# Peptides against a protein of PDB entry 1IK9: the designs that were tried, part 9

Target 1, 211 residues: chain A of PDB entry 1IK9
Amino acid sequence: MERKISRIHLVSEPSITHFLQVSWEKTLESGFVITLTDGHSAWTGTVSESEISQEADDMAMEKGKYVGELRKALLSGAGPADVYTFNFSKESCYFFFEKNLKDVSFRLGSFNLEKVENPAEVIRELICYCLDTIAENQAKNEHLQKENERLLRDWNDVQGRFEKCVSAKEALETDLYKRFILVLNEKKTKIRSLHNKLLNAAQEREKDIKQ
Target 2, 207 residues: chain A of PDB entry 1IK9 as posed
Amino acid sequence: MERKISRIHLVSEPSITHFLQVSWEKTLESGFVITLTDGHSAWTGTVSESEISQEADDMAMEKGKYVGELRKALLSADVYTFNFSKESAYFFFEKNLKDVSFRLGSFNLEKVENPAEVIRELIAYALDTIAENQAKNEHLQKENERLLRDWNDVQGRFEKAVSAKEALETDLYKRFILVLNEKKTKIRSLHNKLLNAAQEREKDIKQ
Target 3, 195 residues: chain A of PDB entry 1IK9 as posed
Amino acid sequence: MERKISRIHLVSEPSITHFLQVSWEKTLESGFVITLTDGHSAWTGTVSESEISQEADDMAMEKGKYVGELRKALLSVYTFNFSKESAYFFFEKNLKDVSFRLGSFNLEKVENPAEVIRELIAYALDTIAENQAKNEHLQKENERLLRDWNDVQGRFEKAVSAKEALETDLYKRFILVLNEKKTKIRSLHNKLLNA

## One batch from the design tools (peptide; made by RFdiffusion4, then SolubleMPNN)

Design b2_p28_2_s1
Fold by OpenDDE base, seed 1:
Structure b2_p28_2_s1 (fold): chain B 211 residues (1-211), chain C 211 residues (1-211), chain A 28 residues (1-28)
Amino acid sequence: as target 1 above (211 residues)
Amino acid sequence: as target 1 above (211 residues)
Amino acid sequence: DEKKKEEEEKKKKKEEEEKKKKEEEEKK
């Protein structure tokens, strides 16, 4: 079961933050349970997949688009732009919400809720869920932090090995060239010496022929 | 202001999860505000630094150790070992808690609470704080996740550069040695050729002298 | 990233220049 709790402000009670809990199985389209609370009273309603389909049809809206609007309205809380207006009558238990656009406002949906007999239990369960979610998110944060620290160490280790490899490559190249030049120069000197000996031998032979 | 909300079970009401909120400035030692709620009623008390010091003295416990025990009892919730037992009377508003060890149980502390006139406001604020904490932790999780993905990419990039550097070093060494051998062999061949010419010239001169 | 590419390109150019110098010394 998926669950989202959001803060909403009701047009009827703008001074009192309300909490809107929505619970669903896999997708919001399959239906959901909505719970509204003011921290003292609670109201719950079940919305079926058929009701969602009917509301989409009544609006002449494609079902996936309509469910996308429901998801924004019911799960995101009051976004900073008050794009969604929430209304609830405690007397009728009628909950409805509107989407406010620049040039047009329209009713997005409505639900009949029922007053919960034991609101304290619903509120306790809601707080429990919040605390569980906090604990889970904290554990995830600690895990991700440790993994970040590991990855940073591993990166530094490989970076240090890479820099050593670069330096070792340059040192190797330089050493090999130095050794090559030394041996090459020795061979060049030996060639020059042998050439000079050959020239001297030829000059001596030319002197010996001239008696 | 620092804040922690935990679940506790009261000995007087073991079937009802209670929520213990503790709020403090910087350190729990400087005093704290404790709030207890059952989701319907709320009770609040203020504990001063002087009361904490007095309780530590009455227990003949070092203040830092005592505050360490308070932190475990009041901020960790019911740990899996029921090491801390919580008691509250709604009639007297007296809250006390005990530490249960294998061979000894002792009262760790006690507080006089006052019943809150508007518990719904306290409960709403508590839920708001939970929702804010969830949102903050989610944002931190998303940030850490993105950073993990970045660090993993950066590691793969450096690893790939390192492997290329290793291969390039081996290829360079092999190429330099091959080139070195070619030039060295050419010079050795030239030396042998010049040596043979010198030997031939010496043999011819020895023939000319015998003639 | 750009500095590392420039260093890799400078390294390749140096390796090519040293290769050319070696080929010129072999012709001499």
Scores: peptide ipSAE 0.000, ipTM 0.788, DockQ to the pose 0.000
Fold by OpenDDE base, seed 5:
Structure b2_p28_2_s1 (fold): chain B 211 residues (1-211), chain C 211 residues (1-211), chain A 28 residues (1-28)
Amino acid sequence: as target 1 above (211 residues)
Amino acid sequence: as target 1 above (211 residues)
Amino acid sequence: DEKKKEEEEKKKKKEEEEKKKKEEEEKK
């Protein structure tokens, strides 16, 4: 089961933050349980897949698009974009919400809720769920933090090896050239010595021809 | 201001999860506000630094050690290690807690609470704080996830550069040795040619002497 | 990008200067 709690403002009680809990299995389209609380009272209703389909048909909206609007209205929490207006009558237990566009407002959905007999149980369970969610998110944060620290160490280790490889390549090139020059100079010296011996032998032969 | 909400079980009402909120400025030692709720009623008390100091003295415990025990009792949430037992009288509004060790139990602290007139406001604010904490932790999780993905990319990039550097070093060494051998072989061929010319010149001179 | 191009250009210039020095030492 998936669950989302959001803060909402009711048109009838705009000064009192209400909490809207939506609980569903796998997809919101399969139906959901809606719970409303003001921190003293709670109201719950179950919305079936058939009701969602009927509301989509009544709106002449494609079901997937309608469910997409339900998700934005009921799960996002009304952010500062008051695109969604929530209404609830405590007397009738009738909950409805509207989408407010620039040029048109329309009812997006309506649900009959039932007043919970023991609202304190619902409120306690809601707080428990929030605390469990905080603990899970904290554990995930600690895991991600440790993984970040690991990845940063691994990056620094490879970076340091890379820099050493670059320096070792430059040093190798320099050493190989120095060794090459030394051996070449030895061979050049031997060639020069042999040339001088050849020149001397030729000069001696020219002296021997000239008696 | 710092805040922690924990689940506790009261000895008098073990079947009903209570929530213990502790709020403090910078350090718990400077005093704190304690709020207890069962999801219907709420009770609040303020504990001063002087009361904390007095309780530490009454216990003959060093203040820092005492504050350390308060932190474990009041902020950890009683994990499965029921090392801390919580007691509350709704009639007297007296809250006290004990540390249970293998061989001894002792009262760690006691506070007079006052029943909140509008518990729904306290409960709503508590739920708001939980929802804000969830949102902050989610934003932190998303940030850490993006940073992990960045660090992993950066690691892969440096690793790939390192592997290319290793291969380029080996290729450079091989190329430099091949070039060196070629030039050395040319010089060796020149030396052999000069030696043969010297031998021929010596043989011609020996013929000229015998002639 | 620009720093990487400058380092590659500096590396190419250094390789060309070392190649020229080697050619001058082979002509000597």
Scores: peptide ipSAE 0.000, ipTM 0.790, DockQ to the pose 0.000
Fold by OpenDDE base, seed 2:
Structure b2_p28_2_s1 (fold): chain B 211 residues (1-211), chain C 211 residues (1-211), chain A 28 residues (1-28)
Amino acid sequence: as target 1 above (211 residues)
Amino acid sequence: as target 1 above (211 residues)
Amino acid sequence: DEKKKEEEEKKKKKEEEEKKKKEEEEKK
């Protein structure tokens, strides 16, 4: 089961933050349980897949698009732009919500809720879920932080080896060229010396022919 | 202000999860506000730095060690080993907690609490704090995940450059030695050719002298 | 005179063979 808790403001009680809990299996499309609380009272309703399909049909909206709007409304609350407006009558237990667009507002959905007899149990379980989620997220955060520190060390180590390899390549090239030039110059000197000996021998032979 | 919420079990109500909120400025040693709730009722008390010092003195415990035990008890709850036991009388509003060691249990601290008139406000604010903490931790986790993915890419890039640098160094060394050997062999061939010319010239001169 | 030239030529040939051997040892 998946669960999301959001803060909402009811049009009837704008000064009191309400909490909207939605619980579902795998997909919101297959139905969900909705729970509303003000921290004193709680109200719960079950929404079936058939009710979701009927609401999509009644709105003449494609089902996947409608479920996408339900997900935005019910799992994020109003959002930062007050795009969704929530209404609840404590007397009738009728919950409905609207989407506010620039030029038109329309009812997106409605649910009949039932007042929970023991709201403290629902509130305690909601707080437990929040604390579990905090603990899981903290453990994940600590793991990711340690992994980040490891990756940074590993990057610095490879970067340092790379820089040493670049410098060693340039040093090797320079050393090999210096050694090559030295040995080439020795061979060039020997060639010049042998040429001079040949020239001298030719000059001596020309002197010996001229008696 | 710092805040921590923990689950605790009261000895008087072991079937009902209670929540212990502790709020403090900078350090727990400077005093704190303690709030207890069962999701229906709430109780709050203020503990001063002087009361903490007096409890440490009454226990004949070093203050830093005592505050360390308070931190473990009040910010982690009982812990997984039931090391801390919590007691509360709803009638007297007296809260006390014990540390359970292998051979001895002792009272670690005690607080007089007051029943909150509007527990729903305290509970709503507690849920809001949990939801804010979840949102902050989620944002931090998403940031750390993206940073880890970046660091992993950067590591792969530098590792690939390093491997290319190693291979290029070995290839350069091999190429330079091959070129060096070729040019040296050319010079050695020229030296041998010049020596043979000198030997032939010497043999011709010896023939011309015998002639 | 001829014997001294032959000894100098033999000495040069031996120095050249020793240089060739050193150049072959520097090739191993």
Scores: peptide ipSAE 0.000, ipTM 0.787, DockQ to the pose 0.000
Fold by OpenDDE base, seed 3:
Structure b2_p28_2_s1 (fold): chain B 211 residues (1-211), chain C 211 residues (1-211), chain A 28 residues (1-28)
Amino acid sequence: as target 1 above (211 residues)
Amino acid sequence: as target 1 above (211 residues)
Amino acid sequence: DEKKKEEEEKKKKKEEEEKKKKEEEEKK
């Protein structure tokens, strides 16, 4: 079961923050349980997949689009800029919500809720869920932080090894070239010495032929 | 202001989860506001730094150790294994808590609370704080996740560059040695050729002298 | 990008100057 709690403001009681809890299995389209509370009273209703389908049909809206609007309205609370307006009558227990567009406002959905006999239990469970969610998110945060610190250490280690590899490559190239030049110069000196000995031997032969 | 909400069980009502909110500035030692709620009623008390000091003195406990125990009791809820026991009388509004050790149980502290006239407001604010904390922790989690994904990409990039640097260093060393051997062998061949020409010239001179 | 190209061009020029110095010492 998935759950989302959102803050909403009722048109009738704009000064009192209400909490809208929606609970569902896998997808909101397959139905949900809606709970409204003001921190003293609570109201609950169950909405079936058939009711969601019927509301989509009554609105002449494609079901996937309608469910997408339900998700925005019921799970995000009052989205940015009061796009969704919530209405609730404590007398009739009738909950309805509207989408406000620039040019058109329309009713998106409506639910008959029932007043919860023991609202304190629902409120306690709601607070428990919030505290459990905080604890889970904190544990996940601590895990991600430790992993972040590990990845940063591993990055610094590889970066340092890479810089050493670059420097070692340049040093190796320089050393090998220096050693090569030294040995090459020794061989060039030996070649020049042998060539001079050959020239001297040829000049001595030309003197011996001229007697 | 810092705040912590914990679940506690009262000895008188072990089946009903209560919530203990503690609010303080910088350090718990400088005083705090304690709020207890069962999701229907709420009770609040303010504890001063002087009261905390007096309770530490009355217990003959070092103040830092006492504040450390207060922090464990009031901010961690029922720690693992019921180490702290909470008591509250709704009639007297007297709240006290005990530390249970294997060989000794002792009263750690006590507070006179006052019943909140509008518990729904306190409960709504408590739920709002939980929802704000969830949203903050989720935003922090998303940030850490994106940073971890960045660090992992950066690590993979440096690792790939490092592996290429290692391979390029080995290839460079091998290529430089091969080129060095080729040029060295050419110079050795030229030295041998010049030495043979010198030997032949010496043999021809020895024939011309015998001739 | 441009700074990496300038460093690669400076490396190539230095390698060409070292090659030219080696060729002049081979003619001597």
Scores: peptide ipSAE 0.000, ipTM 0.789, DockQ to the pose 0.000

Design b2_p28_2_s2
Fold by OpenDDE base, seed 1:
Structure b2_p28_2_s2 (fold): chain B 211 residues (1-211), chain C 211 residues (1-211), chain A 28 residues (1-28)
Amino acid sequence: as target 1 above (211 residues)
Amino acid sequence: as target 1 above (211 residues)
Amino acid sequence: EEEEKKKEEEEKKKKEEEEKKKEEEEKK
């Protein structure tokens, strides 16, 4: 079961932050349980997949688009632009919400809720879920932090090895060329010396022929 | 102001999860506000730095050690070993807690709380804080996840460059040696040829002298 | 990528310049 708790402001009680809990299985389209609380009272309703389909049909909206709007309205909380307006009557337990666009406002959906007899239990469970979610997210944060520190160390280690490899390659090339030049120059000197000896021997032979 | 909310179980109401909120400035030693709630009622008390010092003195415990025990008791929630036992009387509003060790149990502290007139406001604020904390932790998790993915890419890039550098170094060494051997062999061949010409010239000169 | 290409081009140029210097020293 998936759950999302959001803060909402009711048009009927704009000074009191309400909490909207939505619980569903896999997808919001399959139906959901909605719970509204003001921290004193709680109201719950179950919305079936058939009711969601009927509301989409009544609106002449494609079901996936409608569910997408439900997800934005019910799971996002009050978006920064008050695009969704929430209404609830404690007397009728009728909950409805509207989408407010620049040129068009329309009712997105409505639910009949029932007042919970023991709101304290629902509120305690809601707080428990928040605390569990905080603990899970903290554990994940600590894990990701440690992993980031590991990856940064590993990156620095490989970077340092890479820089050493570059320097070692340049040093190797330079050393090999220096050694090569030394040996080549020795061989060139030996060739020149042998050539000069050969020229001298030829000149001496030419002198010996001229008596 | 720092805050921690924990679940606790009261000895007086073991079937009802209570929530213990502690709020403080910088350090718990400077004093704190404690709020207890059962999701219906709330009780609040303020503990001063002087009261903490007095309790430490009355216990003959070093203040830093005592504050360390307060931090474990009041900020950890129920540790897995029930090392801390919490007691509260709704009638007297007296809150006290004990540390239970294998061979020694002792009262760690006690506070007089006051029943809040509007518990719904305290509960709403508590839920708001939980939701804000969830949102902040989620944003941090998303940031750390993106950074983790970045660091992993950067590591793979440097690792790939390092492997290419190793291979390029080995290829360079091999190529330079091959080229060196070719030129050296050419020079050695020229030296051998010149040496043979010199030996032949010397042998011819020795024949000409004997004639 | 651009720095790696530049290094590869600089390494190629150095190799070509050293090969040319070897060829000129072989003609001498």
Scores: peptide ipSAE 0.000, ipTM 0.793, DockQ to the pose 0.000; fails the geometry check
Fold by OpenDDE base, seed 3:
Order: sequence, then C-alpha cells, then structure tokens
Structure b2_p28_2_s2 (fold): chain B 211 residues (1-211), chain C 211 residues (1-211), chain A 28 residues (1-28)
Amino acid sequence: as target 1 above (211 residues)
Amino acid sequence: as target 1 above (211 residues)
Amino acid sequence: EEEEKKKEEEEKKKKEEEEKKKEEEEKK
C-alpha cells in the first residue's frame, strides 16, 4: 500500500491547514482511501475503481488523463499556482475539488466522506507514518553519504594512480632515450675509429706505390 | 531552533502511542520546550537552563552526563531496550521519566506541563514540521543521488584514462625497444662491414710485399 | 593536452632529425 500526505487549504477555512492523506495499492486508478484532518477531527472515504471510471466518463475526460489530474490534485497538494481548489462541508461531509485554469474552472471530483469516530487514532497513525518516513529517508541519506564518501576515496585513489602512471611513462621514455643515446654514441665512436684505420691503410698503400 | 519528535509509551497508557516533541536552541543544555500529545490533547512545558542545572545537582550527576542522558531519553525515544520509562498524569499534568538499569532504576527528570487550549494547532504544526522534514530529506536524497552519479561518471572517466595510460606505457616501452634494436643492428652491420674492408686491405698489402 | 602532445612529438622529431644530420656530417 502506498500513501501520500499533503497540506491543503479549504475554501471555507483558509486560515486552517488541513491534511489530505491518500492511500492506494500500486496505482491510484485501482481506487483509494482519502482521509482529511484538521488535527482534531478526521473524515474518511473510500473511492473505488468504478467510481473513478464513472467520474472520468461524466467529465468526458480520458481515464488516464483524469487519473493524472487526480494524482496532481490529491498527491501533490495545491501546486504553487493554486490550480486546485478544495472544498469541504463538515455538515454534509461532502468533499469536492476544482481545477482552475485561466479560461475554465471545473469540478474535477467529489467524494462523500464519513466523520471518523476516533480521530486521535487516525492522527496518531498519520504522525507515526510521517516519523517512519523520516527515519527511512534518514537511513537512505546516511547510506548515500557513505557511498559518496566511498566513491570520493575510490576517485582519489584512481586519480593518484593515473598521475603516477603519467609521470612513470614520461620517466620511462626519458630513461630509454638516455640509454639509447649512450649505446648509439659508443657504436658511432667505433665506426669513426674503423674509418680512420681504413684511411691510414689507404695512405700507406699510396706511399708504397710511389719507389 | 532545533526540534525532535519521538514516539513514547506512557506507563499509564501503554496501548496509546504518544508523541514527545522537544524544541531547543543550539544545545539542549540551554533549555528546551517539551510538548506531549496523544493526537487529541497536547501538553507543553518550558525547561530553563537553571532547572536543568538544578536537576543535575539534585541527582549528584555531572551536568554534561546528565544532559547526555536527557538527550537519549527525550530525543531518541525509548531505545530498543526500554531503558527509559515515561510517566504522565493527565490530572496533575506531571511528566516524569526514569532510567532503568539492571541494578538501579532512578528518576532522571520531571516537568510540570500545561494542557494546551488549542491542541489542534499544535498537532497541525507538528504534522507540518514532519512534512517539511520529509521534503527537506527528499531534497537531500536527490542531491546526494545526483552527486553519486557525478562521482561515478568521474571515476569511470579517470579509470578509463588510467587503463589507457597503462596500455600506452607498455606500448611505448615495446616501440622504443624495437626502434633501438633496429638502429643498433644497422650500426653493428656497419662495424662488421668496416672490419671486413680492413682485413681485405691488410691481405692486399701482404700480396704487394711478396710481390 | 593535444597541443602539448603535438609539441612533444615535434620536439622529438627535431631531436631525431638533428641526430640524423650529425650522422650525415660524420660520414666526408
């Protein structure tokens, strides 16, 4: 079961923050339980998949689009643009909400709620869920932080190995060239010595021909 | 101002989860506001730094140790070992808590609370704080997740550069040795050729002398 | 990085050409 709690303002009580809890299984489309509270009283209603389908048909709206609007209205709270307006009568227990666009305002949905006999239990459970969600999110944060610290250590280790590899490549190239030049110069010196011996031998032969 | 909400069980009402809110500035030692609620009623008390110091003295406990025990009792809730027991009388509004060790149980602290006239406002604010904390923790989680994804990309980039550097070092060493052997062999061939020319010149001179 | 590698390759080529020129002058 999934759950979302949002803050809403009722048109009748704009000074009092209300809390809208929606609970569902896998998808909001399969039906949901809606709970409204002001921190003293609570009201609950169950909405079936058939009621959601009927409301979509009555609105002449495609079901997936309608469920998408329900999700925005009921799960996100009033977005920063007051696009959704919530109404509730404590007397009739009738809850309805409207979508307000520039050119069109229309009722998006309506539910008959029932007053909860023991609102304190619903409120306690709601607070428990909030505290459990905080604890779960804190554990996720601590896990992500430890993983971040691990990744940073691993990055620094590989970076240090990479810098050592670059320096070792340059040092190797320099050493190999120095060794090459030394051996090459020894061979060049031997070639020059042999060439001079050949020139001297040729000059001696030219002297022997001239007697 | 810092705040912590914990679940507690009262000895008088073990079937009803109560919520203990503690609010303080920087340190619990400087004083705090304690709020107890059952989701219907709320009770609040203010504890001064002087009262905390007096309770530590009355207990013959070092102040830092006493504040450390207050922090465990009031902020962590009852730890998994029921080390802290909470008592509250709705009639007297007297709240007290005990530390239970194997060999010793002792009263750790006591507070006179006052019943809140509008508990719904306190409960609404408490729920708002929980929802704000959830939103803050979600934003931290999303930030840490994006940073972890960045660090993972950066690690993969450096790792790939490191592997290329290792392979390039080995290839460079192999290429330099191959080039060195080629040039060295050319010089050895030239030395051998010059040695043969010197031997032939010596043999021709020996023929001319016999001639 | 690519410009520094290109400069190192050009300096390497210049040193190889200077060594070749010295070998040709040592051959008169």
Scores: peptide ipSAE 0.000, ipTM 0.793, DockQ to the pose 0.000; fails the geometry check
Fold by OpenDDE base, seed 4:
Structure b2_p28_2_s2 (fold): chain B 211 residues (1-211), chain C 211 residues (1-211), chain A 28 residues (1-28)
Amino acid sequence: as target 1 above (211 residues)
Amino acid sequence: as target 1 above (211 residues)
Amino acid sequence: EEEEKKKEEEEKKKKEEEEKKKEEEEKK
């Protein structure tokens, strides 16, 4: 089961932060459980896939688009743009929310909730879930931190090997050229010496022909 | 201000998860505010640095060691080893906790709490803090994940450059040796040709003398 | 001719072994 808790402000009680918990299986489209609390009282309702489909049809909205709006409204809380307004009557237990656009506000959805008999249990469970989520996120953070430290070491090791390889390539080229020039010069000197000996032998033969 | 919320079980109410909030400035040694809640009622007390020092002295424990035990007891909650046992009387508002060792249990500390008049406000604030902590940890997780992905890309880039450098070094060595051998062989052939010409010239001169 | 070629191959092999030995020593 997936769960999201968000802070919301009710139009009727703007000074009191309420918490909206939504619980669902895999997708919000399959239905969800909504729980509202003010930290003293709690109210819960179940919204079925059929109710979501009916509400989408009644709105003349494509189901996937409607579920996309539900996800934004119910799982994000009221984002800083007040795009979604939440209303709840404690008397009727009727929860409804509106999408506010520049020129048009429209009701996006409504749910009948039931007052929870033992709100303390719901609140304790909600706090437990928050603490579990914190612990899981902390463990994930510590793991990612250790992995980042590993990757940074591995990067430094390869970078150092790369720099050594570049330097070794340049040194190899320089050394091979120096050695080549030395051997080439020795062979050039030997060729010159042999050529001079050939010239001298030819000159001596020309002298021997001339007596 | 630093804060830690932990789950605890009271000896008097082992079936009901309680939440122990500890709030402090920089160090627990400087004093702290303790808040206990069962999700319906809340109790708060302030513990001063002087009370911590007095309790350490009364225990004949070094203050740093005592604060170390307080930190383990109050900030870890009851770890899975039940090393710390928590007791609270709702009647007297007396909170105390014990350290349980194999052969000895001793009272580690005790605090007088006061029942909060508006527990819902304390509970809402506690849930808000949990949600803020979740959001902060999520943002940190997303950042570390992006950094991890960056470091992995950077590692792959350097690794690929390193492999290219190794291959280029080997190719350079092979090419330079091949070129060197070609030029060297040309020079060796020229030396042999000149030597043969010298031998022939000497043989012709020896024929001319015998003639 | 074969002896000079063999000497050049032996010097090359000896250098490749020295470079490999340096790479192995830098890996320890």
Scores: peptide ipSAE 0.000, ipTM 0.792, DockQ to the pose 0.000; fails the geometry check
Fold by OpenDDE base, seed 2:
Structure b2_p28_2_s2 (fold): chain B 211 residues (1-211), chain C 211 residues (1-211), chain A 28 residues (1-28)
Amino acid sequence: as target 1 above (211 residues)
Amino acid sequence: as target 1 above (211 residues)
Amino acid sequence: EEEEKKKEEEEKKKKEEEEKKKEEEEKK
């Protein structure tokens, strides 16, 4: 079961933050349980897959698009742009919400809710869920932080090895070229010495032929 | 101001989860506000630095150690080992808590609480704080996740560059040695050729002298 | 890494000593 709690403002009670809880199994399309609370009273309703399909049809909206709008309205609240407006009558227990566009406001959906007999139990369970979610998110944050610190160490170690490898490659190339030049110069000197000996021997032979 | 909410079980109402909120400025030692709720009623009390100091003195405990025990009791709840026991009388509004050790149970502290006139406002604000904390922790988790994914990419990139540098160093060394040997062998062949020419010239000169 | 660098330096010295030895043997 998936669950989301959001803050909403009711048109009838704009000074009192309400909380909208939505609970569903796998997809919001398969139906959901909606719970509204003001921290004193609670109201709950069940919305079936059939009701969601009927509301999509009545809206002349494609079902996947309609469920996408339900997800934005019910799981995010009004959002920062007041795109969704929530209405609830505590007398009739009728909940409805509207989408506000620049040129058109329209009713997106409506639910009949029932007043919960023991709202304190629903409120306690809601707070428990919030505290569990905080604990899970804290544990995940601590894990990700430790992993981040590990990855940063591992990156610094490999970067330092890479820089040493670059420097060692350049040093190796320079050293090998220096040694190559030294040995090559020795061989060139030996060749020049042998050539001079050959020239001298040829000159001496030309002197010996000339008596 | 710092704030922590925990779940506690009262000895008088073990079937009903209570919530203990503690709020303080910088240190718990400077004083704090304690709020208890069952999701219907709320009770609040203020504890001064003077009261904390007096309780530490009455316990014959070092103040820093006493504040450390207060932190464990009030900010963590009972914990998984039932080390702390919480008691509250709704009639007298007297809250006290005990530390349970293997051989000794002792009262750690006690507070007079006052019943809040509008508990719904305190409960709504408590839920708002939980939802804000969830949103902050989610944003931090998403940030840390993206940073971990970045660090992992950066590590793989440097590791791949390092491996290429190692292979390029070995290939460079091998290529330079091969080239060195080739040029050295050419020079050795030239030296041998010049030596043979010198030997032949010496043999011809010895023939010309015998001639 | 320091041990691999030492081994690479030792192998490099050994190859240079073998080349010097071959050059001394080609000099009699």
Scores: peptide ipSAE 0.000, ipTM 0.794, DockQ to the pose 0.000; fails the geometry check

